# Designs tried in a protein design run: peptides against a protein of PDB entry 5KEZ. Part 15

Target 1, 320 residues: chain A of PDB entry 5KEZ
Amino acid sequence: NVAIYNPFRPWWERYQPVSYKLCTRSGNEDEFRNMVTRCNNVGVRIYVDAVINHMCGNAVSAGTSSTCGSYFNPGSRDFPAVPYSGWDFNDGKCKTGSGDIENYNDATQVRDCRLTGLLDLALEKDYVRSKIAEYMNHLIDIGVAGFRLDASKHMWPGDIKAILDKLHNLNSNWFPAGSKPFIYQEVIDLGGEPIKSSDYFGNGRVTEFKYGAKLGTVIRKWNGEKMSYLKNWGEGWGFVPSDRALVFVDNHDNQRGHGAGGASILTFWDARLYKMAVGFMLAHPYGFTRVMSSYRWPRQFQNGNDVNDWVGPPNNNGVI

## One batch from the design tools (peptide; aimed at target 1 W12 Q16 T116)

Design b1_p11_8_s1 (made by RFdiffusion4, then SolubleMPNN; from b1_p11_8, 5 letters changed)
Fold by OpenDDE base, seed 2:
Structure b1_p11_8_s1 (fold): chain B 320 residues (1-320), chain A 11 residues (1-11)
Amino acid sequence: as target 1 above (320 residues)
Amino acid sequence: GSASDYRDTFP
């Protein structure tokens, strides 16, 4: 991914890929292989956060300022480490004036235009699908158990399916022969927009963002909500079917006071309420649960916004 | 604005 130095190595640089090389601030490919092996050997499975909707931001300077040293040029859509070129992006397909998503009520914009300036890959192309599949298959062959598909809302479900159909079975050194990778898709569906989480059920599980939002409201006792109302928690609250749901109290985005869920989202900053919410989630039989492991950072609020929401995990001069 | 994990994250 791109290496950003202003601000200094923010967490979100990891979501701006310039190659599919397994070389990041967390380590190189050999170190990753060793980690996967050690984890698998004790029954801990690895799921990769796969960023496959886009490459880096369109305004990032060209050069070799990346975690693996790979050259890239956003201006010319040149990513030779893949390789991708101008033919592999949706620039000509997006019809907005800015090239970015401008109207989230237009499903075509949401999927064909750039998410906050991130260069949008043309996932309709078999070439692009194959490059992504090769990346994911390399991870599968190393021994990962599955994937979180980042920004799935911004990809056509059929394009995702086409990629998934190219995936190998899991590594038989640790998984039963014929095992398929576990897939869960990040789809933000709080209602009111045309893209629905149900559009993605055919590909695997989906994130249920209503879970953390509604649970936060109840635990905070907002709007007269009571714990007793959680008796029919799950489908009874209008959530997706349990066998399609990946549930969580917070994620890295809404933990920083923005993104899906709003102010109701509980985080470790409110330790008592957060433990109540996480405890309830783990005890109640709905969905596949995900527990957040995070860190404190020096929050600095200006006009209601944390100007340090970019701060990444504890590191030694950029090395995690 | 519309709910997005990244809309208000990047500078």
Scores: peptide ipSAE 0.091, ipTM 0.820, DockQ to the pose 0.109
OpenDDE base, seeds 1, 3, 4, 5: peptide ipSAE 0.090, 0.062, 0.065, 0.082; ipTM 0.814, 0.802, 0.797, 0.807

Design b1_p11_8_s2 (made by RFdiffusion4, then SolubleMPNN; from b1_p11_8, 6 letters changed)
Fold by OpenDDE base, seed 2:
Structure b1_p11_8_s2 (fold): chain B 320 residues (1-320), chain A 11 residues (1-11)
Amino acid sequence: as target 1 above (320 residues)
Amino acid sequence: GSASRYRDWYP
């Protein structure tokens, strides 16, 4: 991915890929292989956050300022380490003046235009699908168990399906022969927009962002909500079917006040209520559960916004 | 804006 130095190595640089090389601030491919092997050998499975909707931001300077030193040129859509060129992006398909998503009520913009300037890959092309599948299959062959698909809301479900259909079975050194990768898709659906989480049920599980948002209001006792109302928690509250749901109290985005849930989201900053929420989630039989492991950072609020919400994990001079 | 948007800080 791109290496950003202003601010200094923010968490979000990880979501601006310039290649599919397994070479980042976390380590090189050999170190990753070693980690996967050691984890699998003790029954801990690895699921990769796969960024396949886009490459880096259109405004990033061209050069070799990346975690593995690969050259890239956002201006010319040149990513030779893949390789991608201008033919592999949706620039001509997006019809907005800016090239970015401008109206989230327009499903075609949401899927064909750039998410906050991130160069949008043309996932309709078999070439692009194959390059992504090659990346994911390399990970599968290393021994990962599955994937979180980042920004799935911004990809056509059929394009995702086409990629998934190219995937190998899991590595038989650790998984039963014929095992398929576990897939869950990040889709923010709180209602009110045309894209629905149900559009993606055919590809695997989806994130249920209503879960953390509603649970937060209940535990905070907002609007007269009571814990006793959680008796029919799950489908009874209008959530997706349990077998399609990936549930969580918070994630890295809404922990920083971004995305779904707003102020209702409980985080480790409010430890008592957060433990209540996580404990309830783990005890209640709905969905596939995900527990957050995060870190503290020096929050600095200006005009209601944390100006340090970019701060990434603890590191040693940029090395994690 | 939409509550489902990312904040425009990435580029």
Scores: peptide ipSAE 0.069, ipTM 0.812, DockQ to the pose 0.126
OpenDDE base, seeds 1, 3, 4, 5: peptide ipSAE 0.045, 0.058, 0.066, 0.047; ipTM 0.792, 0.808, 0.808, 0.800; seeds 4, 5 fail the geometry check

Design b1_p11_8_s3 (made by RFdiffusion4, then SolubleMPNN; from b1_p11_8, 5 letters changed)
Fold by OpenDDE base, seed 5:
Structure b1_p11_8_s3 (fold): chain B 320 residues (1-320), chain A 11 residues (1-11)
Amino acid sequence: as target 1 above (320 residues)
Amino acid sequence: GSASRYRDTYP
């Protein structure tokens, strides 16, 4: 991914890929392979956060300022380490003036335009699908158990399906022969927008963002909500079917006030309430549960916004 | 009310 120095190595640089090389601040491919092997050998499975909707930001300077030193040129859409070129992006398909998503009520914009300036891959192209599948298959062959598909809301479900259809079976050294990768898709659907979580059920599980938002409201006792109201928690609250749901109290985005949930989201900053929420989540039989492991950062609120929401995990001068 | 937005990314 790109190396960003202003601000200094923010967490979100990780989501600006310039190649599919397993070479980042987390380590190199050999180290990753070693970790996967060690984890699998003790029954711990690895699920990769796969960023396949886009490459890096359109405004990032060309060069070799990346975690593996690979050259890239956002201006010309040149990513030779893949390789991608200008033919592999949706620039001509997006019809907004800025090239970015401007209206989330327009599903076409949401899927064909750039997410906050991130160069949007033309996932309709078999070439692009194949390059992504190659990346994911390499990980599968290493021994990962599945994937979180980042920004799935911004990809056409059919394009995702086409990629998934190219995937290998899981590595038989650790998984039963014929096993398929576990897929969960990040889709923000709190209602009121055209893109629905149900659009993606055919590809795997989806993130249920209503879960954390509503649970936060209940635990905080907002609007007269009571814990006893949770007796029909899950489908009874209008959430997606349990077998399609991946549930969580918070994630890295809404922990910072971004995306879905707003102020209702409980985080480790509210330790007591957070423990209650996580405990309830783990105890209640709805969805596939995900527990957040995060870190503290020096929050500085200005006009209700944390100006340090970019701060990444603890590091030593950029080294983690 | 507000649109479901993704995380902020900076150039």
Scores: peptide ipSAE 0.073, ipTM 0.819, DockQ to the pose 0.120
OpenDDE base, seeds 1, 2, 3, 4: peptide ipSAE 0.050, 0.052, 0.065, 0.058; ipTM 0.794, 0.811, 0.815, 0.817; seed 1 fails the geometry check

Design b1_p11_8_s4 (made by RFdiffusion4, then SolubleMPNN; from b1_p11_8, 5 letters changed)
Fold by OpenDDE base, seed 3:
Structure b1_p11_8_s4 (fold): chain B 320 residues (1-320), chain A 11 residues (1-11)
Amino acid sequence: as target 1 above (320 residues)
Amino acid sequence: GSASRFRDTYP
């Protein structure tokens, strides 16, 4: 991914890829292989956060300022380490003046235009699908158990399916022969937008962002909510079917006060309430559970916004 | 500056 130095190595640089090389702040490919092997050998499975909707931001300077030193040029859409070129992006398909998503009520914009300036890959192209599948298959062959698909609402479900159909079975050294990768898709659907979580059920599980949002309001006793109302928690609260839901109290985005859930989201900053929420989630049978492991950062609120919400995990001069 | 990946939804 791109190496960002202003601000200094933010967490979100990880979501701006310039190659599919396994070389980042966390380590190189050999170290990753070693970790996956060690984890699998003790029954801990690895699921990779796969960023396949886009490459880096369109405004990032061209050069070799990346975690693996690969050259890239956002201006010309040149990512030779893949390789991608201008033919592999949706610049001509997006019809907005800016090239960015301007109206989230327009499903075509949401999927064909740039997410906050991130160069949008042309996932309709078999070449692009194959490059992504090659990346994911490399990970599968290393021994990962599955994937979180980042920014899934910004990809056409059919394009995702086409990629998934190219995937290998899991590595038989650790998984039963014929096992398929576990897939869950990040789809932010709190209602009110044309893109629905149900559009993605055919590809695997989806993130249920209503879970953390609603649980937060209940435990915080907002709007007269009571714990007794959780009797029909799950589908009874309008959530997706349990067998399609991946549930969580918070994630790396909404714990920073932005996006789905807003101020209702419980985080480690409110330790007691957070433990209550996580405990309830783990005890309740609805959905596939995900527990967040985060870190403290020096929050600095200006005009209601944390100007330090970019701060990444504890590091040694940018190295995790 | 560098583009953040932060996303907002509009219910």
Scores: peptide ipSAE 0.044, ipTM 0.796, DockQ to the pose 0.420
OpenDDE base, seeds 1, 2, 4, 5: peptide ipSAE 0.042, 0.044, 0.044, 0.043; ipTM 0.784, 0.800, 0.796, 0.802

## One batch from the design tools (peptide; aimed at target 1 W11 L115)

Design b1_p12_1 (made by RFdiffusion4)
Pose (drawn by RFdiffusion4):
Structure b1_p12_1 (pose): chain A 320 residues (1-320), chain P 12 residues (1-12)
Amino acid sequence: as target 1 above (320 residues)
Amino acid sequence: STVISGEYRQPN
């Protein structure tokens, strides 16, 4: 991923890919393979956050400011370490004047245009689908059990299916024959938009962002909500079917207060209420549960938004 | 309104 130095090494630089080499601030390929093997050998699975909708920001300076030193040039669309060229991006397919996503009532541009200027991969091309599948198959053979598909709302459900069609079964040393990767797709669907999370049920589960937003408001006793109203918690509140939901109280993004749910999201900063919300979630049968494990940062709210929400993991001059 | 994750920001 791009090594971003202003601001200094933000957590979100990891969502701007430069190549598919397994080489990050978290470690190299040997350390990654070692982790996956050790965890599988004690029965704990690894799920990978797959960033496949885009490469890095179109305005990022060319050079080798990358976590493995790989060269890249966003202005010329050259990512030779993969390799990707200008033919591999949606510049000609997007219809907005800016080339970015401008209107979320238009389901087409949400898919074909750049998400906040991030170079949008042409996922309809077999070559691009193959390069992504090669990356995910490398991970599957190492032994990962599934994927979080980042920014799934900005990918066509069919393109995702075409990529998943190319994946190997899970490593037969650890998983039964015919096992398929666990897929959960990040789609923020709070209603009122043309894209529905149900559009993605053919590919795997989806993140249910309504879950934590509603639970936070309820536990905080905001907006007239009471815990007694949780008697019919689940699809009774308009959530996706339980067998398609990946649920959580907070995630790495919206724990910073800017996300789906804003200030209602309970986090470790609100430890007393947070424990209650996590407890309710873990006790209730709805959904497959994910628990957040975080790091502290110097929060500094100005106008209800944290100007330090970009701060990366604890580090000494960028080394984690 | 539409929510955009902080993951997709541009550097300064």

Design b1_p12_1_s1 (made by RFdiffusion4, then SolubleMPNN; from b1_p12_1 with T2A E7K N12A)
Fold by OpenDDE base, seed 3:
Structure b1_p12_1_s1 (fold): chain B 320 residues (1-320), chain A 12 residues (1-12)
Amino acid sequence: as target 1 above (320 residues)
Amino acid sequence: SAVISGKYRQPA
């Protein structure tokens, strides 16, 4: 991914890829292989956050300022480490004046235009699908168990399916023969927009952002909410079917006031209430559970916004 | 307005 120095190595630089090489702030490919092997050998499975909707932002300077040193040029859509070129992006397909998503009520824009300047990959092309599948298959062959598909809302479900159909079975050294990768898709659906979580049920599980938002209001006793109202928690509260839901109290976005959920989201900053919410989630049978492991950072609020929401995990000059 | 992740920011 791109190496950002202003601000200094923010967490979100990870979501601006310039290659599919396994060289990042976390380590190199050999170290990753070693970790996966050690984890699998004790029954801990690895699921990779796969950023496959886009490459880096269009405003990033061309050069070799990346975690693996690969050259890239956003202006010319040149990512030779893949390789991608201008033919592999949706610049001509997007019909907005800016090339960015301008109307989230237009599903075509949401999927074919750039997300806040992030170069949007042409996932309709078999070449692009194959390059992504090659990346994911490399990880599968290393021994990962599945994937979180980042920004799935911005990809056509059929394109995702086409990629998934190219995937290998899991590594038989640790998984039963014929095992398929576990897939869950980040889809922010709080209602009111044309893209629905149900559009993606055919590909795997989806994130249910209503879960943390609603649980937060109940635990906080906002608006007269009571714990007794959780009697029909899950589908009874309008959530997606349990077998399609991946649930969580918070994630890396909404613990920073971004993403879906707003102020209702409980985080480690409110330790007692957070433990109550996480405990309830783990005890309740609805959905597939995900527990957040995060860190403290020096929050500084200006006009209601944390100007330090970019701060990544504890690191040594950008290396973790 | 649409809910956007912080990961979609570009460098300042």
Scores: peptide ipSAE 0.139, ipTM 0.858, DockQ to the pose 0.876
OpenDDE base, seeds 1, 2, 4, 5: peptide ipSAE 0.083, 0.088, 0.095, 0.091; ipTM 0.843, 0.832, 0.847, 0.851

Design b1_p12_1_s2 (made by RFdiffusion4, then SolubleMPNN; from b1_p12_1, 4 letters changed)
Fold by OpenDDE base, seed 5:
Structure b1_p12_1_s2 (fold): chain B 320 residues (1-320), chain A 12 residues (1-12)
Amino acid sequence: as target 1 above (320 residues)
Amino acid sequence: MPVISIKYRQPN
């Protein structure tokens, strides 16, 4: 991914890929392979956050300022480490003046235009699908158990399916023969927008962002809501079917006041309430649970926004 | 307001 130094190595640089090389601040491919092996050997499975909707931001300077030193040129859509070129992006499909998503009520824009400047991959192209599948299959070969598909709402479900259909079975060294990758898709659907979580059920589980938002409201006792109302928690609250739901109290986005849930989202900053929420989540059978492991950062609110929401995990001068 | 994740911020 791109190496951004201003601000200094923000967490979100990881979501601006310039290659599919397993070479980041977390380590190189050998180290990753070693970790996956060690984890699998003790029954801990690895699920990769796969950023496949886009490459890096269009405004990032060209060069080799990347975690693996790969050259890239956003301006010309040149990512030779893949390789991608201008043919592999949706610039021509997006009809907005800026090239970015301008209207989230337009599903076509949401899927064909750039997410906040992130160069949008033409996932309709078999070439692009294949490159992504190769990346994911390499990870499967290493021994990962599945994937979180980042920014899934920004991808056409059919394109995702086409990619998933190219995936190999899991590594039989650790998984039963014929096992398929566990897929969960990040789809932010709180209602009010044309893209629905149900559009993605065919590809795997989806993130149920209503879960954390509503649970936060209940535990905070907002709007007169009571814990007793959680008796029919899950589908009874209008959430996606349990077998399609990946649930969580918070994630890295809404922990920082962005994404879905707003102020209702409980985080470690509200320790007591957070523990209650996490405890409830783990005790309740609805959905597949994900527990957040995060870190403290020097929050600095200006005009209601944390200007330090970019701060990444603890590091030593950029080294994690 | 659109519900989006944080993927990019303009460098300072």
Scores: peptide ipSAE 0.176, ipTM 0.858, DockQ to the pose 0.738
OpenDDE base, seeds 1, 2, 3, 4: peptide ipSAE 0.134, 0.175, 0.172, 0.172; ipTM 0.845, 0.864, 0.858, 0.863

Design b1_p12_1_s3 (made by RFdiffusion4, then SolubleMPNN; from b1_p12_1, 5 letters changed)
Fold by OpenDDE base, seed 3:
Structure b1_p12_1_s3 (fold): chain B 320 residues (1-320), chain A 12 residues (1-12)
Amino acid sequence: as target 1 above (320 residues)
Amino acid sequence: KPVISIKYRQPD
C-alpha cells in the first residue's frame, strides 16, 4: 500500500493498495506465511481484510513511496506491480463530473465511481477479476481461512460472485478437503439508501451495523431502552437473518465516530459498558461474532471531530 | 449525509 507521511503512517493507508504483494508495515510474505502456519497449527484461523474494490487515492504522488517499494502512478492509473493500467478502472463508466461518488441515492454511482478519490477498479472485466482472484488464491494457498471483503457496498454483487467462483478450496494441510473460504462482506446498511445488505446474501455473510448501534442505545439506557427489550434480539429487531449476519459491538471506523452508529457505539473508552455489551454479544446466539482488539490513542476533539482519528497502532517509526 | 469508512484523506 501507499506510505502516507502526513499524517504520519495513518491506519487507513492500509486501505490504499498499490499492489497485491504481501509486504507491508506488518512484515514481508515469509513472515506472514510463518504466522499463518503457526496459527493454523494451534487451531487459530486467519481471515484477511481484502481490499479489492479500489487502489490508492487519485491525489497520491506517483513514485515508489509504498510499503514494498513498488512503483505506482495514480494520475495515469499505472500500477505495474499488478499490473493495472487505465483500462482497468471505471473512469469512463462513472458519469459524475468529479469522478467521485456524489449521490449515494444512485446505486450506479456508489458502485462505479470513486469512493472519496480512491481509484475504482473495473470489476466487470475478467482480467481484473482474475488478478484479484490470483491474489486471494495465493492467500488461500498459504493457509488463510477466508476473507473480509472491504467496501463491498461499492462493488456489484455479481462481480464479487464472479471473483469468488474463481477461488480455490482451502489448504488441505489444515482444512478438510473441499472446504470453501469463509466470506463476510462489509456493507454499511442502516436503511434509507438504495443498496441493501440483502443484495449480498448470495456471496456470504454481511456486516450488521444495526447490531452495535442498537445495542449501544440499550446498554446506555438511551430513550428509555431496557435490556428486557432484548428478548427478541436479532431478527426481531429488524436485523438480517442470523445465518447472514456478522455482528460486532464496534469496529475500527465507528470507534472513531465514523462508519455507522454514531455516538451510540460502545468502545473500550467506556470500559464497563463495553464489557457488558461484548459479554451479551458472546452469550447471545444471533449472528457470527467478531470481537474488536484496539488501542488507545491521543484523542483530540475539535468541533466534535477527533483530529487524531488517523492514529494507528503502537509502532516503531511506522513499522509495526 | 452518507456513512462511509475512513479510507482516504487528501495528502498535503
Scores: peptide ipSAE 0.243, ipTM 0.865, DockQ to the pose 0.711
OpenDDE base, seeds 1, 2, 4, 5: peptide ipSAE 0.168, 0.230, 0.222, 0.238; ipTM 0.857, 0.868, 0.869, 0.862

Design b1_p12_1_s4 (made by RFdiffusion4, then SolubleMPNN; from b1_p12_1 with T2A E7S N12A)
Fold by OpenDDE base, seed 5:
Structure b1_p12_1_s4 (fold): chain B 320 residues (1-320), chain A 12 residues (1-12)
Amino acid sequence: as target 1 above (320 residues)
Amino acid sequence: SAVISGSYRQPA
């Protein structure tokens, strides 16, 4: 991915790929293989956060300022380490003035335009699908158990399906022969927008962001809500079917205060309430559960916004 | 409502 120095190595640089090389601040490919093997050998499975909707930001300077030193040129859409070129992006499909998503009530914009300036891949193209599948298959062959598909809301479900149809069975050294990768898709659907979580049920599980938002409201006792109202928690609250749900109290985005769920989201900053929420989630049978592991950072609120919401994990001068 | 979908990922 790109190396961003202003601000200094923010967490979100991780989501700006310039290649599909397993070469980042987390380590190199050999180290990754070693980790996957060791984890699998003790029954711990690895699921990769796969960033396949986009490459890096359109405004990032061209060059070799990346975690593996690969050359890239956002301006010309050149990513030779893949390789991608200008033919592999949705620039011509997006009809907004900025090239970015401007209206989330326009499903076409949401899927064909750039997410906050991130160069949007033309996932309708078999070439692009194949390059992504190649990346994911390499990970499968290493021994990963599945994937979180980042920014799935911004990809057409059919394009995702086309990629998934190209995937190998899981590595038979650790998984039964014929096993398929576990897929869960990040889709933010709190209602009120045209893109729905149900659009993606055919590809695998989806994130249920209503879960953390509503649970936070209940535990905070907002709007007169009570714990006793959780007696029909899950589908009874309008959530997706349990067998399609990936549930969580918070994620890295909404943990920072103004993402999906807003101020209702409980985090480790509210320790007592957070423990209640996580405990409830783990005790309740609805959905597939995900527990957050995070870190403290020097929050600085200005006009209700944390100006340090970019801060990544603890590091020593950029070294994790 | 005022709550919308989004990402904190930025171009730079």
Scores: peptide ipSAE 0.069, ipTM 0.820, DockQ to the pose 0.459
OpenDDE base, seeds 1, 2, 3, 4: peptide ipSAE 0.065, 0.065, 0.066, 0.061; ipTM 0.808, 0.819, 0.816, 0.804; seed 1 fails the geometry check

Design b1_p12_2 (made by RFdiffusion4)
Pose (drawn by RFdiffusion4):
Structure b1_p12_2 (pose): chain A 320 residues (1-320), chain P 12 residues (1-12)
Amino acid sequence: as target 1 above (320 residues)
Amino acid sequence: SSYSDHRNTISP
């Protein structure tokens, strides 16, 4: 991923890929393979956050400011370490004047245009699908058990299916024969938009962002909500079917207060209420549960938004 | 040089 130095090494630089080499601030390929093997040998699975909708920001300076020193040039669309060229992006397919996503009532541009200027991969091309599949198959053979598909709303459900069609079964040393990767797609669907999370049920589960937003408001006793109202918690509140939901109280993104749910999301900063919300979630049968494990940063709210929400993991001059 | 802020990736 791009090594971003202003601001200094933000957590979200990891969502701007430069190549598919397994080489990050978290470690190299040897350390990654070692982790996956050791965890599988004690029965704990690894799920990978797959950033496949885009490469890095179109305005990022060319050069080798990358976590493995790989060269890249966003202006010329050259990512030779993969390799990707200008033919591999959606510049000619997007119809907005800016080339970015401008209107979320238009399902087409949400898919074909740049998400906040991130270079949008042409996922309809077999070559691009193959390069992504090669990356995910490398991970599957190392032994990962599934994927979080980042920014799934900004990918066509069919393109996702075409990529998944190319995946190996899970490593037969640890998983039964014919096992398939566990897929959960990150789609923020609070209603009122043309894209529905149900559009993605053919590919795997989806993140149910309504879950934590509603649970936070209820536990905080905001907006007239009471815990007694949780008697019909689940699809009774308009959530996706339980067998398609990945649920959580907060995630790495919306724990910073700017996300789906804003200030209602309970986090480790609200430890007393947070424990209660996690407890309710873990006790209730709805969904497959994910628990957050975080790091502290110097929160500094100005106008209800944290100006330090970009701060990366604890580090000494960028070394985690 | 500028970078695409992740915070801006969510629809309003």

Design b1_p12_2_s1 (made by RFdiffusion4, then SolubleMPNN; from b1_p12_2, 5 letters changed)
Fold by OpenDDE base, seed 4:
Structure b1_p12_2_s1 (fold): chain B 320 residues (1-320), chain A 12 residues (1-12)
Amino acid sequence: as target 1 above (320 residues)
Amino acid sequence: SSYSDYRDWYAP
C-alpha cells in the first residue's frame, strides 16, 4: 500500500493499495506465511481484510513511496505491480463532476464512482476480477480461512460473486477438503439509502452496523431504551438474519466517534459500558461475533473531531 | 449521507 508520511504512517494507509504483494508494515510474505501456519496449527484461523474495491487515492503522488517499493501512478491509473492501467478503472463510467461519490442515494454513483477519491476498480471486467481472485487465491493457498471484503457497499454484488466464484477451496492441510472461504462483507446499511445489506446475502455474511448502534443506545439508556427491550434482540430488532450477520460492538472506523452509529457506539474508552455490551454480544446467539482488539492513542478533539484519529497501532517507526 | 464523512479517513 501507499506509505503515508503526513500524518506519519496512519492506520488508513493500509486501505490504499498499490499492489497485491504481501509486503506491508506488518511484514513480508514469508513472515505472513509463518504466522498463518503457526495460527492454523493451533486452531486459530486467519481472515484477511481484502481491499478490492479500489486502489490508492487519486491525489497521491506517483512514485515508489509504498510499503513494498512498487511504483504506482494514480494520475495515470498505472499500477504496474498488478498490473492495472487506465482501462481497469471506472473513470469513464462515473458520471459525477468530481469523479467521486456525491450522492449516496444514487446506487450507481456509490458503486461506480470513487469512494472519497479512492481509484475505483472496474470490477465488471474479467481481467480485474481475475487479478483480485489471484490475490485472494494466493492467500487461500497460504492457508487463510476467509476474507473481510472492504467497502463491499461500493461493489456490485454480482461482481463480488464473480470474484468469489473464482476462489479455490481452502487449504486441505488445515481445512476439510472442499471447504469454502468464509466471506463477510462490509456493508453499512442503517436504512435510508438504496443499497441494502440484503443485496449481498448471496455472497456471504454482512456487517450489521445496526447492532452496535442500537446496542450502544440501549446500554447508554438513550431515548428511553431499556435492557429489557433486548428480549427480541436480533431479527426482532430489524437486523439481518442471524446466519447472514456479522456483529460487533465497534470497529476501527466508528471508534473515531462518528459515522455508522455515531456517538452511540461504545468503545474501550467507555470501559464499563463496553464490557457490558461485549459481554452481552458474546452471550447472545444472534449473528457471528467479532470482538475488537484496539489500542489507546492521544486523542485531541477539535470541534468535536479527533484530529489524531489517524493514529495507528503501537509501532516502531512505522513498523507494526 | 454521513457515510461519506465516515470514510473520509481514506481520502488522500
Scores: peptide ipSAE 0.052, ipTM 0.775, DockQ to the pose 0.138
OpenDDE base, seeds 1, 2, 3, 5: peptide ipSAE 0.034, 0.041, 0.035, 0.042; ipTM 0.748, 0.769, 0.746, 0.759; seed 5 fails the geometry check

